# Ledger of designs, part 43: peptides against a protein of PDB entry 7Z53

Target 1, 150 residues: chain A of PDB entry 7Z53
Amino acid sequence: PRIKNQADCIPFFRSCPACPGSNITIRNQINALTSFVDASMVYGSEEPLARNLRNMSNQLGLLAVNQRFQDNGRALLPFDNLHDDPCLLTNRSARIPCFLAGDTRSSEMPELTSMHTLLLREHNRLATELKSLNPRWDGERLYQEARKIV

## One batch from the design tools (peptide; aimed at target 1 D80)

Design b2_p27_1_s3 (made by RFdiffusion4, then SolubleMPNN; from b2_p27_1, 16 letters changed)
Fold by OpenDDE base, seed 3:
Structure b2_p27_1_s3 (fold): chain B 150 residues (1-150), chain A 27 residues (1-27)
Amino acid sequence: as target 1 above (150 residues)
Amino acid sequence: SSFDIRLQLLSREVYHLLRKLLIERAL
């Protein structure tokens, strides 16, 4: 198990159930989702991109979320800040930039974008839960531990 | 599980929302 301290037990652990007494089993669902999406598509394969995908404004270990739009209060992928954004150029009146993810296809395929969005939400949920369990953890540790679970 | 149901519902909602946005780009 990636979480070594059992005091950090949460109801879901991707590789191994951390809390055997948990009645909520979502392991198979998350594994299925992440089987279709390489983790690099969510977290970035390069360090600069990985940093851009993170919310660095706090120590909560969260991924960055869209600042303009939400889905009924739920997070969406952040927009990229591309010079000559091809998504904006496709239809200038729509004013919808490309989404920022580990893969540029996240701006082209709703199914892929949806998966990235779900994994974004799951990461942030996990990081939030880990923070509640481990108040002394900094943002880096929270991010890494949540990433390991997703 | 309840989570599975929520996940499926969220997936569908996100898909439709994003599809709408991308269609708006194309039109």
Scores: peptide ipSAE 0.153, ipTM 0.685, DockQ to the pose 0.067
OpenDDE base, seeds 1, 2, 4, 5: peptide ipSAE 0.022, 0.065, 0.018, 0.039; ipTM 0.481, 0.586, 0.412, 0.578; seed 4 fails the geometry check

Design b2_p27_1_s4 (made by RFdiffusion4, then SolubleMPNN; from b2_p27_1, 17 letters changed)
Fold by OpenDDE base, seed 3:
Structure b2_p27_1_s4 (fold): chain B 150 residues (1-150), chain A 27 residues (1-27)
Amino acid sequence: as target 1 above (150 residues)
Amino acid sequence: SLFDIREQLLSREVYYLLKKLLIEKAL
């Protein structure tokens, strides 16, 4: 995540800096990662894909997460629903489909998978905190505000 | 480093599984 508007100060703790002068160590680590991946590749550049990446089952403004697997209780990217899934064809014993993300390369490079997973978790964390701070915001508002921060 | 961060984000099991899948796809 890259914060472009440094004039805003978010009144809660973030993995990425929410205010000027935030934890430099965390900022440097995340900035190093975001130099590699644009946030648009996480949210999807096309509206149909962007909608499919969202959790539309509630009004929490969350991105969709994997429904089958977690990483020690932490969220993983959702699976795509491809007719001829190339990831399944690669290793039939593992039976791990391709991940759904804004960039198809997320399933082609472990580094990108990790980055997209990080940003997924951060978005959902931010959306959850924003809901706590603004209980009357609907899912669209929560999603857009969290996306702006990431 | 990016490598250290990657290991913090994903379990070693998931990481090696993904790596194995990609290697098999490349071969």
Scores: peptide ipSAE 0.022, ipTM 0.450, DockQ to the pose 0.065
OpenDDE base, seeds 1, 2, 4, 5: peptide ipSAE 0.018, 0.020, 0.013, 0.017; ipTM 0.455, 0.436, 0.366, 0.427; seed 5 fails the geometry check

Design b2_p27_2 (made by RFdiffusion4)
Pose (drawn by RFdiffusion4):
Structure b2_p27_2 (pose): chain A 150 residues (1-150), chain P 27 residues (1-27); non-standard residues A16 CSO
Amino acid sequence: as target 1 above (150 residues)
Amino acid sequence: STLTEELEELTESIEERIAKKSAEARH
C-alpha cells in the first residue's frame, strides 16, 4: 500500500551473535543490560557509562544534569556525544542532541525521555534529603542509597 | 566444571564486546 517499488526494501541488521563466526554452536543473541529490575535505565549497565552519568564535582551523590538547559528551573538529562546522532536530524536549526541516560534509547520518544528525566530528578531529590539526614555520608554512599531506593 | 568455565569465559568475552561497542559509539 505504500512502497510500490519492489526493488526497494525495509532496512534490517541482524542481531549480534554471542559466538561470532561459529559453525558448532547454535546462534544466540546478546543482552547488553542487566536483566534485573534495578533501574539500569537510569544508572547504566556498564561501569564507564555509570561513572559518566554521575556528578563528580562534589560529594553529594548526584547524577549529572544538563548544563545549558533547564525545564523551568528543573534538571534535564545531559547530552550524549554520539557519532551517529539521529536527534540532530529531526530539526536541523535546533541543534539539540540525543540525551545521555542509563540506556541508549532514551530519546526514541519524548514521552520516554520524560520518564527518564523524571527518575533522574527523583534520584537527586533522594540524595539531597539523605544528605540532610546523614551529613557524614560521602558521595558514594549517597549515590548508592538513592540508587537503592529508585 | 569444564562447561561452567567455558560459559564464564564466553560471558566475559560478550561483556568486553558490549563495552567496546558502547565506547565506539561515542567521541

Design b2_p27_2_s1 (made by RFdiffusion4, then SolubleMPNN; from b2_p27_2, 23 letters changed)
Fold by OpenDDE base, seed 5:
Structure b2_p27_2_s1 (fold): chain B 150 residues (1-150), chain A 27 residues (1-27)
Amino acid sequence: as target 1 above (150 residues)
Amino acid sequence: LAALAALLALLLANRALIRALLLASRK
């Protein structure tokens, strides 16, 4: 990387380099996100992120929620656990971490944060209602069926 | 604003559908 000190950089990556198998010296960029309408902004584009977004403490198929704050009893996005959290760097007095979501931009602007929060709440509502309808379903099936509806 | 309104309308429709399915499964 040209920048040796990344402490002052916003860690934001939209694309990966594509190396064509031919001797073409042209560096193409591919989208690092899913190309399908799969709600990857809620669930992540990769399995490790998708697991971190889930509440794995139970078999209810829920997404993880904020453990410190709520909006009048309503769930908020969980905080991320970044080593060099850009939200902590931008406002050192408030000491509020960035939000964890399927899209890394979830903390870029309040409108995005609100949309991600709404979709997280809707997933958890759907999974809860699906559990009520189907008491025998496990947490994986509840999560996947709620994800198909979102 | 229109996209947000459409999403809210869809979420409300889904809530109504799930409630209807819950009521139907109790009969």
Scores: peptide ipSAE 0.012, ipTM 0.399, DockQ to the pose 0.016
OpenDDE base, seeds 1, 2, 3, 4: peptide ipSAE 0.012, 0.011, 0.011, 0.011; ipTM 0.406, 0.399, 0.403, 0.399

Design b2_p27_2_s2 (made by RFdiffusion4, then SolubleMPNN; from b2_p27_2, 23 letters changed)
Fold by OpenDDE base, seed 1:
Structure b2_p27_2_s2 (fold): chain B 150 residues (1-150), chain A 27 residues (1-27)
Amino acid sequence: as target 1 above (150 residues)
Amino acid sequence: SLALLAAILLLLANRARLIALLLASRK
């Protein structure tokens, strides 16, 4: 989302602290992301998030897409459902929520949003092509095989 | 931007990988 009112502060939440060990006096953050190049920015690092990112209404293995808006017939990222949505708080007039992606930073800047949107579109393209070539594959297999290619 | 170029290259690489997998699955 684009912030029009520069007088509003952007709410940034401090990362959750890791539980200190007996000898740790310095506050460290919890690692919330995978350490490997696994496209976790698209698919999430946790199973509940990964499930929420999927289109579970069919057996096509697709990622969830925006239900309110499209880019000239092309898919956009779905909206998140945050209690204190920073996108809603910073631009109250637009009433546009933050985007849901595997990385929570997907809405911090347009460049990130664009990259996440591109990768979501590519996954859905791959899953669609895989379904065309393998009509007997179920939605789970289509999703996992598309994910392996991304 | 370099990021857009990298994304295009990644998409092309993934497309090539898909084609290779599809060709391999037909054997």
Scores: peptide ipSAE 0.012, ipTM 0.384, DockQ to the pose 0.017
OpenDDE base, seeds 2, 3, 4, 5: peptide ipSAE 0.010, 0.006, 0.008, 0.009; ipTM 0.381, 0.311, 0.402, 0.396; seed 3 fails the geometry check

Design b2_p27_2_s3 (made by RFdiffusion4, then SolubleMPNN; from b2_p27_2, 25 letters changed)
Fold by OpenDDE base, seed 3:
Structure b2_p27_2_s3 (fold): chain B 150 residues (1-150), chain A 27 residues (1-27)
Amino acid sequence: as target 1 above (150 residues)
Amino acid sequence: NLALLLDLLLELLNRLLRRLLLLLSRL
């Protein structure tokens, strides 16, 4: 097994049950995601998360990026701020927190992390180009229009 | 004024481009 230390618990939460009808014997979970294709894996399905994913320090409509690391000058996903960060718990030597994205699984495997990183970069590219084309647009409009394109 | 007209045209172009990109992404 990859993890030899079993003394530490990995935080994992069971999904909340949907309200069963009188004839439903199977426990079903509440769907917490959007029901339509809207790139919610990038932007989140909830407003508080969506705000946390944004760079709110300016009016450029950008997503937040990593403040500690870059890939040859290119943006990486920002770190999450989890109380019990499973990435920190599973690899204490690396001391790298989990990444923050619209999908909580963004740190599950490198391939998924890479796809989220590409989409973040694409949003920020689009927002930057939209700002150049539309100098009078505010950060909210830039963000929403870039999001509509992604 | 001319500035407002240009903004409206740019917005229209952006909307059209978005629709085109969405159509192309389905191919």
Scores: peptide ipSAE 0.016, ipTM 0.424, DockQ to the pose 0.017
OpenDDE base, seeds 1, 2, 4, 5: peptide ipSAE 0.017, 0.017, 0.006, 0.000; ipTM 0.434, 0.430, 0.306, 0.252; seeds 1, 2, 4 fail the geometry check

Design b2_p27_2_s4 (made by RFdiffusion4, then SolubleMPNN; from b2_p27_2, 20 letters changed)
Fold by OpenDDE base, seed 1:
Structure b2_p27_2_s4 (fold): chain B 150 residues (1-150), chain A 27 residues (1-27)
Amino acid sequence: as target 1 above (150 residues)
Amino acid sequence: DELLELLLKLLALNRELIRQLLLASRK
């Protein structure tokens, strides 16, 4: 690399190439997102991420929320726990990690962060209401039913 | 208009998020 000092580099990765079946020799990238509207930006597209996005400390079917900060009592997105967190690297003095969401780009723009926060709040609202209506439902069912509604 | 209401909520949340981040950076 042309830059000699790599200690403060942000570890962004190039998209993996896709192998098209067409005759054209144009490099395409693998689609890392879903091809349909499934709210994967909220819930993640992979099981490990989906699990990390959930509040597993209870049986209420809730998404995980920020443990350090709230918006006047309202939930915020939880922080991620990334090794070499790009948010920490861009502003080392602030010591604010990137937000954890189904969409890895959640911390790129405030608008994205806000949208994901609203959807997180809506999920948790729905799950809470569903629990009230169906006290015998377990956390998994509450989570899935709330997810279907979102 | 539901879209307008959503946009206003997003804008309000953006402002608060920025405030929270600024407060956090000062600690």
Scores: peptide ipSAE 0.016, ipTM 0.431, DockQ to the pose 0.019
OpenDDE base, seeds 2, 3, 4, 5: peptide ipSAE 0.012, 0.014, 0.000, 0.008; ipTM 0.290, 0.310, 0.213, 0.285

Design b2_p27_3 (made by RFdiffusion4; failed a check: the pose's geometry)
Pose (drawn by RFdiffusion4):
Structure b2_p27_3 (pose): chain A 150 residues (1-150), chain P 27 residues (1-27); non-standard residues A16 CSO
Amino acid sequence: as target 1 above (150 residues)
Amino acid sequence: GRDLRMAMFYRELHELETEDLNTSLSE
């Protein structure tokens, strides 16, 4: 009904195999995230990304927030610096890149981005309250406690 | 990245398939 040219096709990449190039093993695929319901979409599933998502400027246990833009004085997710950045293509003049989140698909839909941004703000809210209660807690403890709650 | 690009692309194909199906059922 839409693609009248049968020489055309719809693009598709096979998933990455767990045992590349093997003739012995039955091909299986890879999960890049923690299977647990643990908010890995907020905090990341690999140690470097997790650090990059954190605010390292102080001992407050906050996730990083966008430094150029706010939503009526509230935090937005930070931008990611991707090589193949599809978000810039949606509006050339706006030059707004994809967001950095615990998962790489946070910008797929604005509706989805809103839920990520919401959980970012909630973490920072909890970490702020926990600092008021327990002034002796360092940045790592505040981070872990808020993460545990989220 | 690749996964995001393909996810956005396939979402649009799915929306077109849903429009074609609703048009066929109405006819």

Design b2_p27_3_s1 (made by RFdiffusion4, then SolubleMPNN; from b2_p27_3, 20 letters changed; failed a check: the pose's geometry)
Amino acid sequence: SLLLRLARLYRKILELLKKIKELLEKL

Design b2_p27_3_s2 (made by RFdiffusion4, then SolubleMPNN; from b2_p27_3, 19 letters changed)
Fold by OpenDDE base, seed 2:
Structure b2_p27_3_s2 (fold): chain B 150 residues (1-150), chain A 27 residues (1-27)
Amino acid sequence: as target 1 above (150 residues)
Amino acid sequence: SLSLRLARLMRKIEELLKEEEKRREEE
């Protein structure tokens, strides 16, 4: 999440503004989202994976989202499409495929899955806002700028 | 709060995973 009153805030980790004061809930939320050293768990550390995590059907700079399921209109992580899906192989009785993310751990713990989902949503929100502010930016520019802000 | 939002999202994800499991078993 983003703090709207940026003029009254100081820069925090990964270009996220943080407001000082008595509202500890905002600071705690920012710390939880920015506790990662980087965002490679969301974007992928390798170029082939990073490309697969993006929505390449348009020039909006978005990350790919689940095409089958949504959370009350909000995005979810896409399913992976591996021939030998390790999530399916780990538990034969539970035929649940892996989520596609920058880190396979996103499919191992619901807490991580949730965090990855929130960051996915935040990226796509930022990319959408950046497109509104900069209509001439292409998908690559939007993706990179949003990635820097997350 | 963040904790409540995360908990809600976790429950939703678990529900969807169960639905996906059921779908695959029926195919």
Scores: peptide ipSAE 0.143, ipTM 0.675, DockQ to the pose 0.031
OpenDDE base, seeds 1, 3, 4, 5: peptide ipSAE 0.019, 0.115, 0.020, 0.103; ipTM 0.364, 0.690, 0.510, 0.676; seeds 3, 4 fail the geometry check

Design b2_p27_3_s3 (made by RFdiffusion4, then SolubleMPNN; from b2_p27_3, 16 letters changed; failed a check: the pose's geometry)
Amino acid sequence: SLSLRLARLYRKLKELEKEIKEKLEKE

Design b2_p27_3_s4 (made by RFdiffusion4, then SolubleMPNN; from b2_p27_3, 16 letters changed; failed a check: the pose's geometry)
Amino acid sequence: SLSLKLARLYRELEKLLKELLEKELEE

Design b2_p27_4 (made by RFdiffusion4)
Pose (drawn by RFdiffusion4):
Structure b2_p27_4 (pose): chain A 150 residues (1-150), chain P 27 residues (1-27); non-standard residues A16 CSO
Amino acid sequence: as target 1 above (150 residues)
Amino acid sequence: SPFLDSIDLSHLFELAHRNARRRDRAA
């Protein structure tokens, strides 16, 4: 109904195999995220990303927030610095990149981005309240406690 | 066509996801 040219096709990449190039093993695929319901979409599933998502400027246990833009004084997700950045293509003049989040598809839909941004703010809210209650807690403890709650 | 633009855009998001996932794993 839409593609009248049968020499055309719809693009598709096979999923990466767990055992590349093997003739012995039955091909299986890979999960890049923790299977647990643990908010890995907020905090990351790999240690370097997790650090990059955190605010390292103080001992407050906050996730990093966008430094150029706010939503009526509230935090937005930080930008990611991707090589193949699809978000810039949607509006050339706006030059607004994809967001950095615990998962790489946070910008796929603005509706989805809103849920990520919401959980970012909630973490920072909890970490702020927990600091008021327990001034002796360092940045790591505040981070872990808020993460546990979220 | 808007339909073809939607396919291209979805493809670009899948490609970016695969590259970013590999980057994060290899970091």

Design b2_p27_4_s1 (made by RFdiffusion4, then SolubleMPNN; from b2_p27_4, 16 letters changed)
Fold by OpenDDE base, seed 3:
Structure b2_p27_4_s1 (fold): chain B 150 residues (1-150), chain A 27 residues (1-27)
Amino acid sequence: as target 1 above (150 residues)
Amino acid sequence: SPFLKEIELKLRFLLRELEALLRRLLA
């Protein structure tokens, strides 16, 4: 869920804190995010979640993308389908649900969301390139190979 | 995770802009 108190610091894995609104340098923020994010953060550590994060509508091995919004044509994380969505409850005027990612904290702060978004885009880029290089590969093969490269 | 460093570089350029965009979207 999105944080209610914008001044609260959010702990990351490996003891890396994120403090929204604080004077954190871009370099420090990037280092913290890259140290925090592993494959499970993007792909999910559980099989049901991993399947929900995939685009199963085709055989392209892609991760699912947001169906309502794009960033100037670029993909955004898909929305989750939570009952009593805490992101909707946090800011009712915005009417934006939580994002779906390997970690629910992806919706807690824009910095983490940004990192996951970039990795989503990279996976889909890789899968697309792999399809071009290996047109006989099915969606499962493309997904797994792209996942290994990321 | 061979592409983490490449993503880090991209993040240097895109993180703040995307953050601003998301903040506006969620405001």
Scores: peptide ipSAE 0.030, ipTM 0.486, DockQ to the pose 0.033
OpenDDE base, seeds 1, 2, 4, 5: peptide ipSAE 0.029, 0.023, 0.016, 0.028; ipTM 0.481, 0.360, 0.317, 0.407; seed 1 fails the geometry check

Design b2_p27_4_s2 (made by RFdiffusion4, then SolubleMPNN; from b2_p27_4, 16 letters changed)
Fold by OpenDDE base, seed 3:
Structure b2_p27_4_s2 (fold): chain B 150 residues (1-150), chain A 27 residues (1-27)
Amino acid sequence: as target 1 above (150 residues)
Amino acid sequence: SPFLEEIERKLRFEIAVLEALLRRLLA
């Protein structure tokens, strides 16, 4: 996650780095993580990719999740739609397509896949909570505000 | 924070699993 807005405070159960009175130590820890994984790796740096990573079927501001598989009821990254999918070609027994993420390396390194999955879940959790707190916000507002916090 | 700790825990676990599997494959 990347701290993008430090001025606005939103009441969440989780520590909010955007809150002015938030713990600086927590902010530093988040910044250390962003040195390893940038938020752009989760959301995509290019607009076409960013749109493909979103759930556009509703106004909930959610990132797209895997429609075929879940991890004990928890969300997984969506699959990409690649012709001649290299992930399928490398291991035909596993039959697992490449994941769709902001960073193509997500399918190459299980460590990155795990982190991206956690950040996906966190974004969707935040968006859901923001919808509860602000019922009049549309999907774009929810997505952007959740992205600022992650 | 709980979220940061969870990320760190999962990353360390994945690294450990991969290292163990590689050791087995190359043995």
Scores: peptide ipSAE 0.024, ipTM 0.408, DockQ to the pose 0.033
OpenDDE base, seeds 1, 2, 4, 5: peptide ipSAE 0.020, 0.022, 0.021, 0.020; ipTM 0.458, 0.375, 0.400, 0.385

Design b2_p27_4_s3 (made by RFdiffusion4, then SolubleMPNN; from b2_p27_4, 17 letters changed)
Fold by OpenDDE base, seed 1:
Structure b2_p27_4_s3 (fold): chain B 150 residues (1-150), chain A 27 residues (1-27)
Amino acid sequence: as target 1 above (150 residues)
Amino acid sequence: SPWLEKIELELRFRIAELEALLRRLLA
């Protein structure tokens, strides 16, 4: 979520909340950026979450994308549907909910959200290419094969 | 995977762009 006032903190469940300006927060963020390369964080480690991250409206094996916003035609992460959405609570004027990803930390750090977004785009690109190469594959096959490549 | 290692490099260069986008979206 967006922090307008640098003195504000984001109430996420962590040993140290997302509070910009502290050395601890900066160190944690840097560590996350240097070590966060795990595809399971994109696809979800639990089956219910994994299904919610997929586009189930067709047989193209795609991950779900944001339905409200795009980046000049490029996909963005879908929004989550949290009852008590911390992103909405921290900035009521912006009214932008947390993004849905395979990791609950996706909206804690903008950099993590960025990485998830790029991997989302890459998966969908791969699935699209695989569909072109294998027209008879169904959505499940396309999804799994693209996931394996990532 | 080896492919994931390759994309990691791309991510390092593009993080700044997406971060800027996110800031605009969440402003």
Scores: peptide ipSAE 0.023, ipTM 0.437, DockQ to the pose 0.031
OpenDDE base, seeds 2, 3, 4, 5: peptide ipSAE 0.025, 0.022, 0.016, 0.016; ipTM 0.367, 0.398, 0.353, 0.343; seeds 2, 3 fail the geometry check

Design b2_p27_4_s4 (made by RFdiffusion4, then SolubleMPNN; from b2_p27_4, 17 letters changed)
Fold by OpenDDE base, seed 3:
Structure b2_p27_4_s4 (fold): chain B 150 residues (1-150), chain A 27 residues (1-27)
Amino acid sequence: as target 1 above (150 residues)
Amino acid sequence: SPFLEKIRLQLRFLLRELEALLERLLA
């Protein structure tokens, strides 16, 4: 958590458990993949992209989710809207466009796609909980506070 | 954050398991 002022929140339990493989030695290429885990890649480092990753249709402080597909009722990353979408060009039969995320690599590496999906779900879970605890907070406040916790 | 660290550990574990599986399939 990155929140300095903890007066406006109560203790919560993280949904992601620890893994028994914490002491495993891996190859250098695998280490490079794990170095890509960064919250800035989920929220976007540029303000125009960050706004595009948000659900701006309400005041719930949520990140945008896929409007076509779900994972057994759970949220997936939204699709990007690219001219000459490279994801559509690689497999024309699948007809699945690239995902929209803070990093374009999210659609190129399944591991990053999974990581970004989990962080999306966690942010929206936190924003929902914060709305329940602070019903008068607007969407901007909810989004920023949830982002600080992630 | 602690959450990101947990995700990193999970990814390391899964990637190691995947590597082992691929080695078995190509043997």
Scores: peptide ipSAE 0.023, ipTM 0.406, DockQ to the pose 0.038
OpenDDE base, seeds 1, 2, 4, 5: peptide ipSAE 0.019, 0.022, 0.022, 0.023; ipTM 0.422, 0.369, 0.475, 0.402

Design b2_p27_5 (made by RFdiffusion4)
Pose (drawn by RFdiffusion4):
Structure b2_p27_5 (pose): chain A 150 residues (1-150), chain P 27 residues (1-27); non-standard residues A16 CSO
Amino acid sequence: as target 1 above (150 residues)
Amino acid sequence: SYVTAEEARRMAVERVQREALQELAEE
């Protein structure tokens, strides 16, 4: 009903196999995230990304926030620096990149981005309250405790 | 060094592939 040219096709990349190039093993695929319900969409599933998501400027246990833009004085997710950045293409003049989050698909829908941004703010809210209660806690403890709650 | 969300995903893919190749070598 839409593509009248049969020489055309819809693009598709096979998933990455767990054992590349093997003739012995039955091909299986890979999960890049922790299977646990653990807010890995907020905090990341790999150690370097997790560090990049954190605010390292102080001992407050905060996740990083966007430095150029705010939503009425509230935090937005930080931008990611991707090679193949699809978000810039949606509006050339706006030049607004994709967001950095615990998961790579955070910008797929604004509706989804709103939920990620919400959980970012909630983490920072909890870390701030926990600092008021326990001034002796360092940045790592505040981070872990807030993460545990989220 | 800075790591993008997509680069972090690639690291996980490459790690799982190394583990699967090691299990095949042991068998």

Design b2_p27_5_s1 (made by RFdiffusion4, then SolubleMPNN; from b2_p27_5, 15 letters changed)
Fold by OpenDDE base, seed 1:
Parts: structure tokens; C-alpha cells; sequence
Structure b2_p27_5_s1 (fold): chain B 150 residues (1-150), chain A 27 residues (1-27)
């Protein structure tokens, strides 16, 4: 969401340090994401997050979408459920949570939100088309095959 | 996993469409 109230603080945490065997005393951060092009910003880098990003209510292999809002009939990212939600803390009047995506930065800038939304829509489009072509495929196969294409 | 020639072609087309959409979004 867009930040309008500049009086509120935004909670961020510093990354954990990486401690390689070296005589260099310069602090480096641990990489918490995948290091290759795998669309982890869409699907997450860890299995628990990946499962939360999926629509598990059916066998269509779809990603979860927003249940409260749509963009002229088109899907938006689902909301996250953070204890200290930066979006809720920044705009207490609107009470709009941050979006849930594979990348936790999905709500930091409109450009990121747009890209994550686009990729979510594309995955769901692909999964839907794959289901049409392969009616016997289950939800897991549809999800994985759509993921391979994205 | 068995993939037909038609399915392989469709997958290529879908990947190209996805890439095109991404490029358009970044332009």
C-alpha cells in the first residue's frame, strides 16, 4: 500500500550476519532468498510460505488471491497476516494490510506490488489453460507445470 | 513425464506470452 502518513514509524529488522571463516572483520548479511532465477518472488523460498501462497481449496493449481478486493474483476495479491504489519502501522486509518507474496518486499513500492500482481495473474492464467488442455491433471501437477513456465 | 509435441509447443508459446507481458510491464 501507498504510504501517506509520514508521522508513523515503519518497523524493519536488520539481517542476521554471515560468519565466514576469514580474518576480515566486515559484517556481511545472510542471503535469505534463492540465488538463481526461479521466480521465488512469486512462489517463496521456503515450503511453508509456498503453501500459504497457494489456493488449496481446489485442484486447479492456482495461487491464492485477495478475498476483499479486485482490480476491475482481476485478481490482486492476498493480504498477509503479520503481527506487526508495517502497512497497518503506517496507515492506521485505512487498515489495509501488506500483501502476501514470495518476496516480503511486495508492498514496499507500487512497482514491486504491480510486478508481483502481474506474475500471480500469469500463473493463474497458465494453470487455468493447462487444466483446459489436460483435464486429468491434479492441482499439484498444474501448479508445478505453471511454475515451470513462469 | 510424457509430453506431446503439441503440448511442448503450447508451453513455448505460453512462456513467450509471459515474457512479453513482463517486458511490457517494465516498459
Amino acid sequence: as target 1 above (150 residues)
Amino acid sequence: MYVTAEEAELRRELRQQALAKLLLALA
Scores: peptide ipSAE 0.005, ipTM 0.228, DockQ to the pose 0.018
OpenDDE base, seeds 2, 3, 4, 5: peptide ipSAE 0.005, 0.000, 0.005, 0.000; ipTM 0.211, 0.226, 0.223, 0.215

Design b2_p27_5_s2 (made by RFdiffusion4, then SolubleMPNN; from b2_p27_5, 15 letters changed)
Fold by OpenDDE base, seed 1:
Structure b2_p27_5_s2 (fold): chain B 150 residues (1-150), chain A 27 residues (1-27)
Amino acid sequence: as target 1 above (150 residues)
Amino acid sequence: MYVTAEEAELLIELRQQLEAKLLLLLL
């Protein structure tokens, strides 16, 4: 388990309520996930998040990767920049933030982290290969075409 | 939208590679 000290509280936030009408007797939460099979777990569902997930420093159409750590030369998910980062709060000694992905749950379970990492690596592989095949493509086109494949 | 037959074939190949990698992770 990530938490060695069980005296530490795990911060959880209650979902915002959905208020569809005037006679609301049952509290529903807002659906924060898309119902589409659109790889939104990789790319996010909102433009600000999607931009933060991209490597905007070049025209290669790549997703952002971890700048501090690698797995034997392979990319890892970038870190998030949360004000109240649950990963930092639960393990203050390690000072390792939660991972940034299209799905906010990317750091909740190793299986999710692994899947997001795989898909990030695959996107970057695809974008790199597409650039090799299409040298004249810009970063936006490379990103979108790789995204269509994923 | 892919414009050429070669681009379509490449897309199919790339999707198959992704699917194979996903399957390997699930095993």
Scores: peptide ipSAE 0.000, ipTM 0.260, DockQ to the pose 0.017
OpenDDE base, seeds 2, 3, 4, 5: peptide ipSAE 0.000, 0.000, 0.000, 0.000; ipTM 0.260, 0.260, 0.242, 0.239

